# Peptides against a protein of PDB entry 4HTP: the designs that were tried, part 113

Target 1, 231 residues: chain A of PDB entry 4HTP
Amino acid sequence: SQTVASHVPFADLCSTLERIQKSKGRAEKIRHFREFLDSWRKFHDALHKNHKDVTDSFYPAMRLILPQLERERMAYGIKETMLAKLYIELLNLPRDGKDALKLLNYRTPTGTHGDAGDFAMIAYFVLKPRCLQKGSLTIQQVNDLLDSIASNNSAKRKDLIKKSLLQLITQSSALEQKWLIRMIIKDLKLGVSQQTIFSVFHNDAAELHNVTTDLEKVCRQLHDPSVGLSD

## One batch from the design tools (peptide; made by RFdiffusion4, then SolubleMPNN)

Design b2_p19_3_s3 (from b2_p19_3, 10 letters changed)
Fold by OpenDDE base, seed 3:
Structure b2_p19_3_s3 (fold): chain B 231 residues (1-231), chain A 19 residues (1-19)
Amino acid sequence: as target 1 above (231 residues)
Amino acid sequence: SMEEELRKLWREILAEERA
């Protein structure tokens, strides 16, 4: 069935996240999130105008924005070291070269950017001159690939994990990969709290999540900001 | 195509919200 996520470019989510991260004040961060959320809801209404009682919701995006609350998808089994090695291989970086060493030793302060300890930022600067300028993946496609990774991790199919990762990487810009890495590692560093995200999404979102711990249920039941939990 | 029109619609909506 048709979903909003199948039409929304992953790049647009990433640009929103980038705007949030770069904003200094809470109000500005909220504004950028609200703009994306409102766009999603408007598009949802247009897409489903002739269909009532659809299960489509903001969940595909929300689970990427709050990846630490993911419960449907099992563990990826991916750490920074694995990604570093993958990038070194994929980009054919000299093993003793500066960029390879940056990725492997991302925790050590060596550069002028002050990005030590943030693997995603280190990766971004390595990828920026080497990757596509524009990605081609939708949010749904990203989630499908992440589902594949988690499933194959559970099945201990490392070859298939690598295949899905390569598809993500080769179809993503450096900026998109920066955020993808943070989603996988489950640390977005947005500078805005989970509570704030929920509060902007719906006044009752935090409460419903506290009771159910089901992010999809929260997104589906509280899709309409004007319809409360008790309604 | 329908897909193209929907992609355009999304772009328009997002642009309007960001303006």
Scores: peptide ipSAE 0.739, ipTM 0.969, DockQ to the pose 0.926
Fold by OpenDDE base, seed 1:
Structure b2_p19_3_s3 (fold): chain B 231 residues (1-231), chain A 19 residues (1-19)
Amino acid sequence: as target 1 above (231 residues)
Amino acid sequence: SMEEELRKLWREILAEERA
């Protein structure tokens, strides 16, 4: 069956996350998240206009926004060092070149941006002049590829992990890759708490998650902001 | 195509929410 995630560009989620990160105040951060969420709900209603009781929900996006709460996928087995080596190889960066060293020594950058310890930001600046301007992946496609990575990590199929990573990378802009990296590493640095995200999503979301620890259930059962747990 | 129309609809919805 059709899902909202199969039609929403990953780029649009990333632009939302970028807006949230750049916002200084809590209220502004919340506004950007709400804009995306409300868009999702409106599109859901349009997409499923003639179909009631669908299982489609905000879950495909929520699991990328709150990757620390992911329980369906097993571990990716991917760290910053692996990504650094992959980018050096993929971009054919000189081993002793400035960009390769930036990626490998991301914890102590010599640059002026103050991005020490933030691999995703270091990668972004290396990728920006080298990547396509706009990606082509939907949220569904990103999740499918991430599922593949997790599954193949469990199966110890390093070759297939690399294949899926390459597909993600080659079909994503520098900005999209920045956020993809943060999703994989599970540190978005949004400047807004998990509780705030849940609160904006639904008044009962935090409570339901505390009981079930099931992000998909939370998104499905509380899809309608006007219908509470007691209803 | 229907897919293109749905993609257009999404873009319009998001643009309206961000305006």
Scores: peptide ipSAE 0.735, ipTM 0.968, DockQ to the pose 0.956
Fold by OpenDDE base, seed 4:
Structure b2_p19_3_s3 (fold): chain B 231 residues (1-231), chain A 19 residues (1-19)
Amino acid sequence: as target 1 above (231 residues)
Amino acid sequence: SMEEELRKLWREILAEERA
């Protein structure tokens, strides 16, 4: 069946996140999120115009925006060190070279951009001149690959984990990979709170999540901003 | 194709919201 997530480029979510991160002030950050959210809802209405009984919702995007609230997908088993090693291998970086050392020693202030401790930013600058300028993945595809990673981690299939990671990496721009890394590590550094995200999504979202701790349920039940919990 | 049209629609919607 058709879903909004199957048609929305991951790049567009990432560009939104980038806009939010770069914005100074709560209001501007909210505006960028709202623009994406409203677009999603409009597209949902168009896509499902003749199908009223759908379970499709903002959940595929929301779980990437608030990855720390993910409860459906098990642990990835991926840390910065693993990603660093993977990138060094994939990009054929000399182990004693500047870029490899930046990735491995991301916690130390060795960079020129003041990105110490932010692996995703360090990776971004290493990747920018070396990878695709335009990614090809949809939000659904990203989630499918992340599901695969989590499943294979639980099954201890390391080779398949690597395969899915490579697919994510090779089909993503540097900017998309920056955000993907942050999603995997579960720290987006948006500068906007979870409560703000929920408030913008739906007036009752924070309350429902507080009770259920089920992000999918929140997105599905409150997909219409005009329909409350009591309606 | 229908898929292409849907992709165009998404792009148009997003562009409109960001304008």
Scores: peptide ipSAE 0.740, ipTM 0.969, DockQ to the pose 0.925
Fold by OpenDDE base, seed 5:
Structure b2_p19_3_s3 (fold): chain B 231 residues (1-231), chain A 19 residues (1-19)
Amino acid sequence: as target 1 above (231 residues)
Amino acid sequence: SMEEELRKLWREILAEERA
């Protein structure tokens, strides 16, 4: 079945997240999120104009925006050290070189940027001059690859995990990879609370999530902002 | 293609919301 996520570029989600992160005030952060959400809903209506009973929802995006609430896929088994080693290999970085050491020692304050402790930001600056300027993945494709990683981690298939990671990396810009890393590590650093995200999505979203802890159910049942839980 | 038209539609919608 056709889904909104299969047509929305992952780059557009990442640009939205970047705008949210860079915004200083709560109101501006909310505006950027609302712009993306409203776009999603409008596209949904257009895509499903002739189909009233669809299960498609904002869930594919929401689970990437609130990755700490993910309950459908198992653990990735990926840490910063694994990613560092992978990037060193993929980019053919000298092991004793500056960039390799930055990735491996991301917790140590390095000179020019106050990015100590944020592996995703360290990776971004290493990747920026070395990778594609524009990615090609949709939100659906990203979720499919993440599902593959989680499944293969459970099955202890390290080679297949690497394969999926390489596909994600080689088809993503530096900015997209920054956000992808944060999604995998489950820390987006948006500066906006979970409660705010839910409140913008739907007035009843926080309540329904508190009861069900099911993010997909929340997104599906409360897809229409004008239809409440009691309706 | 239908896929290309849908991608175009998405881009237009997003641009309008950001504007």
Scores: peptide ipSAE 0.739, ipTM 0.969, DockQ to the pose 0.955

Design b2_p19_3_s4 (from b2_p19_3, 9 letters changed)
Fold by OpenDDE base, seed 1:
Structure b2_p19_3_s4 (fold): chain B 231 residues (1-231), chain A 19 residues (1-19)
Amino acid sequence: as target 1 above (231 residues)
Amino acid sequence: SADEELRKLWQQILAEERA
């Protein structure tokens, strides 16, 4: 089906998240999120100009921004150690080499970056000189692959999980992989609260989510910022 | 293609919001 997510590059979401993370002030963080959200809504209107009743919403992006609230997709069964081993294999890193050890011992500081405990940042610096400068995945494609991973985890199909992960990795830049890792691990480290994200999205979003715990419903029902719950 | 045009439109919209 025709959706906004099928046309929005994952790279653009990642660049937004990067901007939010780098911003020090709450207001600046909000601005970057709002810019992406408003772009999404404008594009939605253009894409669906001849279709008044569509189910398309911000949900495909929101579920990546607030991965802790994911309820549709089951657990990935992926941890940092698994990703470390995967990268060592994929990048053909010497197992006793500096970069392999950084990935495996990500909790211990090995350099001056102060990224100890943040696997995604450790991975980023290892990947930066080794990966594509620009990825090719849309938000829809990323979600499809993540769906596949979750489904195959439930089915205990480890080989298929690896296949989907490899597809994500090989089609993503280092920066995109940084954020993808954080989405999978469900810790974005944006420095902005869930409440703030909901508040920017819609005035009634937090309330509706508290009642329904359904992120898709929240995004669909409150797609228009000018239409409230009581309307 | 239609998809390429839509992608360009998205990039334009995003650029305008970020300006």
Scores: peptide ipSAE 0.761, ipTM 0.971, DockQ to the pose 0.954
Fold by OpenDDE base, seed 3:
Structure b2_p19_3_s4 (fold): chain B 231 residues (1-231), chain A 19 residues (1-19)
Amino acid sequence: as target 1 above (231 residues)
Amino acid sequence: SADEELRKLWQQILAEERA
C-alpha cells in the first residue's frame, strides 16, 4: 500500500527544519512544525480516503525529526570523521586544501561565521557550490537508505554502507545534506525541545512515549489529534 | 500519472498551510 512518506519530498522536510532553526521564538518554531504536520495529516486523509485501518502514520517523518529516539534502526556506525573523509574522496578535494582541512578540523574555529563544532554547517558551505540545487529523494527513500546503512553496519559491510551514503549524497542538495548529517549524528539543533514537538503532535504523545519508548506506536495510536490515549 | 497528481496535491496542501 502507498504511504504519505512515499510522496513527500525530503526537501520539504528539510525546508521546514530550516525554517524552525532560523526562527527565534518558540511560537514561530511551533508554527513551522505545525504547518508541516497539518499538511501531512491532510495529505494522509486524501491518500487513504477509501481505505480504513491503515497503519500509515507520521512515523517516517517523526523518526527523522527526533532521531535520538530511534529504536527500530540500529546504530549507523557513522561519525563526523568518516563523513569528512567520504566527502573529501567524493568531491576530490585536495588533502591539504582549505575545504578538506575545514571538514577534518571542524571543531576548530577557522572562520567568522561561528560554525565551529557544527560539522553539518561546515559541510553545507563546502557542498553548496559543488552539489545539486534540488534533491530528488522522498522521505521514504531516505529512510530506506538509512535502514540499509544500519543493517549493513551490523553486518560489517562497509562497501554497501558507502553505496547507500553515495546515493543519499548524490541525490541531495547542500541544504538537504546538512539536515541529513544532523539526522545521522542525531543532533538537529532546532532550538525546540522534544517535549514541545510531542505536545504539538498530540496532547498525550509525551506520556505514551514515556511508557512505551516506541515512537512508531506513538505516531500510529495518536495519529488523530482528536482521539486520546484513554479512548 | 497518479503519482504526479499526488505530488501536485502535496505541494498544494503544503503551500496553503504555509500561506
Scores: peptide ipSAE 0.761, ipTM 0.971, DockQ to the pose 0.957
Fold by OpenDDE base, seed 5:
Structure b2_p19_3_s4 (fold): chain B 231 residues (1-231), chain A 19 residues (1-19)
Amino acid sequence: as target 1 above (231 residues)
Amino acid sequence: SADEELRKLWQQILAEERA
C-alpha cells in the first residue's frame, strides 16, 4: 500500500535531526521536530484524501527517531568495529593510514575534533570528502534495508548483511550516514527526551506507550492530535 | 510522473513549515 514514508526523503529526516541537535534550547528543538511532524501530517492528509481508515502513520519515522523503542525488528548485530572495517574496505583506506586508525580507535581523542567516543561523527568527517552530496533513499527504503539487515542477522547471512549495508552507504550522503549510524547503534544524541518527543506528537502518547510498549500502535491510534484515547 | 509530483508536494509542504 501507498505510504507517506515511500515519498519522504531520508535526507529530510536527517536535516531535521541535525537542526534539533544543533539547537541549544528545548523550545528550538521542539520547533524543528514539530515542523517535520506537521509536514508529515499535512502530506498524509493530501496523500490519503480519498481513502479513509488507512493504517499509514508516523511510525516509519518515529522508529528511526526513537530507535531504542524498536520492538518489531530483531537485533542488527552491528557494532562500531564492524562498520569501521566495512568503511576501510569500501573506501579503500590504507589500514595504517590516519583515517582508518580514526575509525578503529574512535574512542581515543584525535587532534582537532572533540568527537572522541562518537563513532558517527568520526565517520562523518572521513566520509564527507568521499561521499555523494545528496542521498537518494526514502524513509521507507531505509526501513526496508534495516529490516533486511535484522532478518539476515537472525539467519546468520553475513554476505547479505554486507550487501544491504553497502546499499545504504552508497546511496547516502555523509550527513545521512552519520544519522544512520546513530540509528543502528540506537543513540541519536538529540538532547531532547523521549517524553518530550511523545508530548509533541500527542498528549496521550506517553501514556499509551507506557501501557502497550507498541510504538506502531501509538503512532496509528494517536495519528490525529485532536483525537484522544477517550474519544 | 505521479511520484515526482508527490515528491514536489512534500518538499513544498516542508518548506512552508520551515519558513
Scores: peptide ipSAE 0.761, ipTM 0.971, DockQ to the pose 0.955
Fold by OpenDDE base, seed 4:
Structure b2_p19_3_s4 (fold): chain B 231 residues (1-231), chain A 19 residues (1-19)
Amino acid sequence: as target 1 above (231 residues)
Amino acid sequence: SADEELRKLWQQILAEERA
């Protein structure tokens, strides 16, 4: 069955996240999130115009925006050091070179950027001159690959984990990879709280999540902002 | 194709919301 996520480019989510991150005020951050959310809902209505009983929801995007609330997929087993090594290999970076050392020592301030401790930002600057300008992945494809990684981590299939990671990396821009890394590490650094995200999504979202801890259920039951929990 | 049209629709919707 077709889903909204299967048609929405991951790049568009990332551009939204980038806009949110760069915004200084809460109101501006909310605006950018709302723009994406409203677009999603409008597209959903168009896509499912003739199908009333669909399970499709904002969940595919929400679980990437609030990755710390992910409960469906298990741990990825991926840390910054693993990614650093992977990038060094993939990009054929000299191990004693500046870029390789930046990736490996991402916690150490280099004095050039205030990005110490943010591996994703360090990676971004290394990747920017080396990667595709535009990615090709949809949100659905990203989630499928992340599911694969988690599943294979559980199964201790390191080779398949690497395969999925490589697919993610090779089909993503530097900007998309920055956000992908943050999703994997589960720290988006948006500057907006979980409560704010829920409040914008639906007035009852925080309450329902507090009770169920089920992000998918929240997204499905409260898909329509005009329909309340007690409706 | 149908998929291409849907992609265009998404882009149109998003652009309108961001305007």
Scores: peptide ipSAE 0.761, ipTM 0.971, DockQ to the pose 0.955

Design b2_p19_4_s1 (from b2_p19_4, 10 letters changed)
Fold by OpenDDE base, seed 4:
Structure b2_p19_4_s1 (fold): chain B 231 residues (1-231), chain A 19 residues (1-19)
Amino acid sequence: as target 1 above (231 residues)
Amino acid sequence: DDEALRKLWAELMAEARAK
């Protein structure tokens, strides 16, 4: 069935996240999130204008924004070291070269960037001169690939995990990959709290999540900001 | 169609960021 996520470029979510991260104040961070959220809701209304009782919601985006709250997907089984090795292979980086060593030793990077411990940022700088300028994936496609990774991890199918990762990587810009990595590692470093994200989404979102721990239910039941939990 | 929807999304995002 048609979903908002199937039409929203992953690049637009990533650019929003980038704007949030770069913003200094809470209010500015909230503004950027609200811009994306409002667009999503408006698009939802347009897409589903003639269809009632749809299950479509902000969930596909929310689970990427708050990946630490993911409960539907099982563990990816992906660590920074795995990604480093994959990138070295994919980009054909000399194993003893600077870029390969940066990826492998991301916790103690040399240079002036000061991104120690942030693999995604290290990867970004390696990828920027080597990757697509613009990705082609939708949010739905990203989630489908992540679902595949989790499923195949559970099934111990490492080859299929690699296949899905390659699809993600080859169809994403460096910036998109930075955020994708952070989603997989479950640390976005947005500088805005989970509670703030929920509060902006819906006044009752934090409460409902505290009770249900079900992010999809939160997004579905509280899709309309004007309809409360008790309504 | 899909192209129309893609355009709609792009417009919505542009409008949101312009406010």
Scores: peptide ipSAE 0.715, ipTM 0.963, DockQ to the pose 0.888
Fold by OpenDDE base, seed 5:
Structure b2_p19_4_s1 (fold): chain B 231 residues (1-231), chain A 19 residues (1-19)
Amino acid sequence: as target 1 above (231 residues)
Amino acid sequence: DDEALRKLWAELMAEARAK
């Protein structure tokens, strides 16, 4: 069936996350998240205008925003070192060159950007002059590819993992890849707590998640902000 | 159609960020 995620560009989620990260105050961070969430809910209402009993929810986006709470998708088996090697190969970077060394030695960068230990930021600067200016993936497509990676990791199919990663990379901008990397590594560095994200989503979200630990259930049952858990 | 829906999303996001 039709889903909101199948129509929402991944780029728009990434730009929202970028705005949240760059914001200094909690209130401003919340504002940016709320803008995306409200747009999602309005779009949902339009898409499902004549279908009130749909199972579609914010879950496809929420699981990317709070990847550390993922319980449906199994482990990716991907670390920074693997990504570094993949980028070196894909971008045909000289192995002894500055950019390759930046990726491989991301924990102790020699640069002045102060991005020590943040692989995603280091990757961003390497990718920016070398990749698409705008990606083409929807949130649904990103989740499908991530599902494929997790499934193939479980099946120990390394070639198929690489294939899905290449699809993600080649269809994404540098900014989108920065956030994709953080989603895979499960550290977004947004500067806003999980509790805050839940509180903005729904007043009862944190409580329901504490009981169920089921992010999809939280998103589905509490889709309407005006309908409480006790209603 | 899909194009109309893509435009709708773009408009919603633009409106949200303009407030």
Scores: peptide ipSAE 0.717, ipTM 0.964, DockQ to the pose 0.900
Fold by OpenDDE base, seed 3:
Structure b2_p19_4_s1 (fold): chain B 231 residues (1-231), chain A 19 residues (1-19)
Amino acid sequence: as target 1 above (231 residues)
Amino acid sequence: DDEALRKLWAELMAEARAK
């Protein structure tokens, strides 16, 4: 079945998130999010022009933007330490080298960039000279791989978890991996509140989420910004 | 078909950012 997420590059979501994070004002942050959302809705209308009552919605993107509200996937079972060890292995970093130590001791301020405590930023600088300049994954593919990780974590299949992680890593740029890490750890550090994200998406989104705690239902039911909860 | 859709998305994003 055709979905918007199957055609949207993960890189475009990441570039949007990067713009939001770098923006100082609330208004600028909102603008960047709205640009992505409006493009998504326009694309949805074009893709589903001849098909009414589709279940496709903004959910595939929203669950990556607000990963702390994820309720469909089980826990990934992935922490910063696991990722650090994986990167050291994958990149063949010397164990006693500066980059390996930066990843393992990410909480200790050792660098000049002031990125202490932010594993994703530390990883970004290590990855930037070593990874692809442009990724190839769509939002749907990213979600499929994350689903696989969560499912295999529940099944205690560590080998398959590693396989899916490697697919994510090898098909992503350093910038995309920065945001992917933050999605997995469930802390995007956008500098904009959950309430603001919901308010931009739909006027009734926060209310519906407060009642249902179902992000997919929020995205489906309130897909059209002109149709409210009371309608 | 897929290429046309990918192009459409790219155009939509470019237009949105140009405003």
Scores: peptide ipSAE 0.716, ipTM 0.964, DockQ to the pose 0.928
Fold by OpenDDE base, seed 1:
Structure b2_p19_4_s1 (fold): chain B 231 residues (1-231), chain A 19 residues (1-19)
Amino acid sequence: as target 1 above (231 residues)
Amino acid sequence: DDEALRKLWAELMAEARAK
Protein backbone atom coordinates (compact mmCIF):
# COMPACT_ATOMS: atom_id res chain seq x y z
CA SER B 1 0.00 0.00 0.00
CA GLN B 2 1.08 3.54 -0.71
CA THR B 3 2.29 5.73 2.14
CA VAL B 4 3.10 9.39 2.39
CA ALA B 5 6.51 8.50 3.77
CA SER B 6 7.37 6.60 0.59
CA HIS B 7 7.09 9.84 -1.38
CA VAL B 8 8.54 12.41 1.01
CA PRO B 9 12.26 13.08 0.63
CA PHE B 10 14.26 12.72 3.80
CA ALA B 11 16.03 15.90 2.70
CA ASP B 12 12.83 17.88 3.20
CA LEU B 13 12.45 16.68 6.75
CA CYS B 14 16.08 17.56 7.42
CA SER B 15 15.75 21.03 5.94
CA THR B 16 12.71 21.56 8.15
CA LEU B 17 14.63 20.43 11.21
CA GLU B 18 17.51 22.70 10.25
CA ARG B 19 15.15 25.66 9.99
CA ILE B 20 13.65 24.83 13.36
CA GLN B 21 17.07 24.59 14.97
CA LYS B 22 18.22 27.90 13.49
CA SER B 23 15.07 29.73 14.51
CA LYS B 24 15.44 31.95 17.55
CA GLY B 25 11.92 32.00 18.88
CA ARG B 26 9.31 29.42 19.72
CA ALA B 27 6.82 30.88 17.26
CA GLU B 28 9.22 30.64 14.36
CA LYS B 29 10.16 27.09 15.29
CA ILE B 30 6.49 26.16 15.37
CA ARG B 31 5.93 27.76 11.99
CA HIS B 32 8.55 25.61 10.33
CA PHE B 33 7.18 22.45 11.88
CA ARG B 34 3.65 23.39 10.88
CA GLU B 35 4.72 23.97 7.29
CA PHE B 36 5.99 20.42 7.04
CA LEU B 37 3.05 18.93 8.92
CA ASP B 38 0.43 20.74 6.87
CA SER B 39 2.11 19.65 3.67
CA TRP B 40 2.10 16.09 4.94
CA ARG B 41 -1.60 16.18 5.75
CA LYS B 42 -2.50 17.70 2.41
CA PHE B 43 -0.42 15.14 0.60
CA HIS B 44 -2.06 12.38 2.63
CA ASP B 45 -5.49 13.55 1.52
CA ALA B 46 -4.43 13.60 -2.10
CA LEU B 47 -2.69 10.24 -1.96
CA HIS B 48 -5.56 8.48 -0.22
CA LYS B 49 -8.39 10.35 -1.90
CA ASN B 50 -10.16 7.18 -2.99
CA HIS B 51 -9.29 5.05 0.00
CA LYS B 52 -10.96 4.98 3.38
CA ASP B 53 -9.75 3.46 6.61
CA VAL B 54 -6.07 3.75 5.80
CA THR B 55 -3.58 3.28 8.61
CA ASP B 56 -1.10 5.67 7.04
CA SER B 57 -0.25 8.62 9.28
CA PHE B 58 2.45 11.07 10.30
CA TYR B 59 4.08 8.34 12.38
CA PRO B 60 7.03 7.70 10.02
CA ALA B 61 8.08 11.32 10.38
CA MET B 62 7.08 11.75 14.01
CA ARG B 63 9.25 8.85 15.15
CA LEU B 64 12.24 10.58 13.55
CA ILE B 65 11.36 13.95 15.06
CA LEU B 66 10.83 12.45 18.51
CA PRO B 67 13.21 9.50 18.40
CA GLN B 68 13.45 9.32 22.18
CA LEU B 69 9.81 8.19 22.20
CA GLU B 70 10.49 5.27 19.86
CA ARG B 71 9.10 2.03 21.29
CA GLU B 72 8.61 -0.12 18.21
CA ARG B 73 12.22 -0.16 17.06
CA MET B 74 14.79 -1.66 19.39
CA ALA B 75 18.10 -0.04 20.28
CA TYR B 76 20.56 0.65 17.47
CA GLY B 77 23.63 -0.02 19.54
CA ILE B 78 25.38 2.86 17.81
CA LYS B 79 27.49 5.46 19.58
CA GLU B 80 29.46 8.45 18.39
CA THR B 81 32.75 6.57 18.54
CA MET B 82 31.43 3.90 16.21
CA LEU B 83 30.27 6.52 13.73
CA ALA B 84 33.58 8.33 13.98
CA LYS B 85 35.48 5.20 13.09
CA LEU B 86 33.08 4.46 10.27
CA TYR B 87 33.52 7.91 8.76
CA ILE B 88 37.28 7.72 9.06
CA GLU B 89 37.20 4.47 7.15
CA LEU B 90 34.63 5.55 4.58
CA LEU B 91 36.26 8.88 3.85
CA ASN B 92 39.74 7.38 4.00
CA LEU B 93 40.85 9.96 6.53
CA PRO B 94 44.30 9.66 8.05
CA ARG B 95 43.76 8.50 11.61
CA ASP B 96 46.27 11.01 12.92
CA GLY B 97 44.89 13.76 10.71
CA LYS B 98 42.97 16.81 11.81
CA ASP B 99 39.55 15.66 10.63
CA ALA B 100 39.85 12.16 12.05
CA LEU B 101 40.91 13.57 15.38
CA LYS B 102 37.98 15.98 15.34
CA LEU B 103 35.59 13.07 14.95
CA LEU B 104 37.26 10.90 17.57
CA ASN B 105 37.71 13.72 20.06
CA TYR B 106 34.49 15.55 19.33
CA ARG B 107 34.11 16.54 22.99
CA THR B 108 37.27 18.64 22.84
CA PRO B 109 37.29 21.90 20.89
CA THR B 110 39.72 21.61 18.02
CA GLY B 111 38.31 24.04 15.50
CA THR B 112 36.97 27.54 15.13
CA HIS B 113 33.40 26.44 15.71
CA GLY B 114 31.89 26.16 19.15
CA ASP B 115 30.57 22.68 18.46
CA ALA B 116 32.41 20.79 21.16
CA GLY B 117 30.39 17.85 22.39
CA ASP B 118 28.07 17.87 19.38
CA PHE B 119 29.24 14.99 17.24
CA ALA B 120 26.67 15.63 14.53
CA MET B 121 27.96 19.15 13.96
CA ILE B 122 31.55 17.99 13.91
CA ALA B 123 30.62 15.33 11.39
CA TYR B 124 28.72 17.86 9.29
CA PHE B 125 31.74 20.06 8.75
CA VAL B 126 33.95 17.10 7.93
CA LEU B 127 31.37 15.74 5.50
CA LYS B 128 30.33 18.98 3.82
CA PRO B 129 33.22 19.17 1.36
CA ARG B 130 33.30 15.40 0.82
CA CYS B 131 29.77 14.15 0.21
CA LEU B 132 26.75 14.56 -2.05
CA GLN B 133 24.98 17.89 -2.16
CA LYS B 134 21.59 16.24 -2.29
CA GLY B 135 20.42 12.93 -0.89
CA SER B 136 18.06 10.48 -2.54
CA LEU B 137 16.35 8.71 0.36
CA THR B 138 12.69 8.93 1.29
CA ILE B 139 11.50 8.94 4.87
CA GLN B 140 10.25 5.39 4.41
CA GLN B 141 13.63 4.24 3.15
CA VAL B 142 15.36 5.84 6.09
CA ASN B 143 13.01 4.12 8.50
CA ASP B 144 13.50 0.80 6.72
CA LEU B 145 17.25 1.11 7.07
CA LEU B 146 16.94 2.09 10.71
CA ASP B 147 14.69 -0.92 11.27
CA SER B 148 17.37 -3.07 9.73
CA ILE B 149 20.02 -1.61 11.99
CA ALA B 150 17.95 -2.22 15.11
CA SER B 151 17.08 -5.75 14.07
CA ASN B 152 20.67 -6.60 13.27
CA ASN B 153 21.84 -5.06 16.51
CA SER B 154 19.52 -7.41 18.34
CA ALA B 155 20.95 -10.26 16.31
CA LYS B 156 24.52 -9.06 17.00
CA ARG B 157 25.31 -8.79 13.29
CA LYS B 158 27.73 -5.88 13.22
CA ASP B 159 28.57 -6.45 9.58
CA LEU B 160 24.97 -5.95 8.51
CA ILE B 161 24.65 -2.90 10.73
CA LYS B 162 27.62 -1.41 8.94
CA LYS B 163 26.07 -2.24 5.59
CA SER B 164 22.87 -0.36 6.39
CA LEU B 165 24.79 2.58 7.81
CA LEU B 166 26.88 2.79 4.68
CA GLN B 167 23.75 2.84 2.58
CA LEU B 168 22.37 5.69 4.66
CA ILE B 169 25.62 7.63 4.51
CA THR B 170 26.36 7.21 0.81
CA GLN B 171 22.88 8.35 -0.17
CA SER B 172 22.74 11.41 2.07
CA SER B 173 24.09 14.95 2.04
CA ALA B 174 26.15 16.32 4.88
CA LEU B 175 23.12 18.10 6.27
CA GLU B 176 20.99 14.99 6.06
CA GLN B 177 23.68 13.00 7.80
CA LYS B 178 23.88 15.59 10.55
CA TRP B 179 20.23 15.01 11.32
CA LEU B 180 20.40 11.27 10.77
CA ILE B 181 23.15 11.08 13.37
CA ARG B 182 21.03 13.04 15.80
CA MET B 183 18.09 10.73 15.14
CA ILE B 184 20.23 7.68 15.85
CA ILE B 185 21.72 9.21 18.97
CA LYS B 186 18.21 10.43 19.85
CA ASP B 187 19.12 14.05 20.52
CA LEU B 188 17.91 16.51 17.90
CA LYS B 189 18.69 19.72 19.78
CA LEU B 190 15.77 21.49 18.12
CA GLY B 191 15.21 23.91 20.95
CA VAL B 192 11.52 23.09 21.04
CA SER B 193 9.92 20.80 23.60
CA GLN B 194 8.14 17.51 23.06
CA GLN B 195 5.02 19.14 24.42
CA THR B 196 5.19 21.85 21.78
CA ILE B 197 5.57 19.30 19.00
CA PHE B 198 2.55 17.38 20.26
CA SER B 199 0.52 20.54 20.74
CA VAL B 200 1.15 21.64 17.18
CA PHE B 201 0.32 18.18 15.88
CA HIS B 202 -2.97 17.88 17.77
CA ASN B 203 -4.49 19.39 20.89
CA ASP B 204 -5.07 15.94 22.37
CA ALA B 205 -1.77 14.39 21.33
CA ALA B 206 0.10 14.87 24.59
CA GLU B 207 -2.78 13.42 26.57
CA LEU B 208 -3.15 10.37 24.37
CA HIS B 209 0.57 9.74 24.41
CA ASN B 210 0.70 10.04 28.18
CA VAL B 211 -1.89 7.29 28.44
CA THR B 212 -0.81 4.95 25.66
CA THR B 213 2.90 5.71 25.15
CA ASP B 214 2.16 4.58 21.59
CA LEU B 215 3.39 7.17 19.13
CA GLU B 216 1.87 5.41 16.14
CA LYS B 217 -1.51 5.25 17.82
CA VAL B 218 -1.28 8.94 18.61
CA CYS B 219 -0.49 9.76 15.00
CA ARG B 220 -3.24 7.55 13.58
CA GLN B 221 -6.05 8.44 15.95
CA LEU B 222 -5.28 12.13 15.89
CA HIS B 223 -4.37 12.41 12.22
CA ASP B 224 -7.13 14.94 11.64
CA PRO B 225 -6.60 18.03 13.78
CA SER B 226 -10.33 18.73 13.70
CA VAL B 227 -11.30 15.37 15.19
CA GLY B 228 -10.77 15.13 18.90
CA LEU B 229 -9.97 12.21 21.15
CA SER B 230 -13.54 12.04 22.38
CA ASP B 231 -15.08 12.12 18.91
CA ASP A 1 2.36 8.03 -11.07
CA ASP A 2 5.32 8.41 -8.76
CA GLU A 3 6.73 11.40 -10.59
CA ALA A 4 3.44 13.23 -10.37
CA LEU A 5 3.28 12.53 -6.67
CA ARG A 6 6.84 13.71 -6.20
CA LYS A 7 5.99 16.96 -7.91
CA LEU A 8 2.87 17.34 -5.84
CA TRP A 9 4.85 17.02 -2.64
CA ALA A 10 7.43 19.50 -3.84
CA GLU A 11 4.71 21.98 -4.71
CA LEU A 12 2.99 21.58 -1.36
CA MET A 13 6.22 22.24 0.49
CA ALA A 14 7.07 25.21 -1.68
CA GLU A 15 3.64 26.69 -1.13
CA ALA A 16 3.81 26.16 2.61
CA ARG A 17 7.18 27.88 2.87
CA ALA A 18 6.09 30.75 0.67
CA LYS A 19 3.31 31.86 3.02
Scores: peptide ipSAE 0.716, ipTM 0.964, DockQ to the pose 0.865

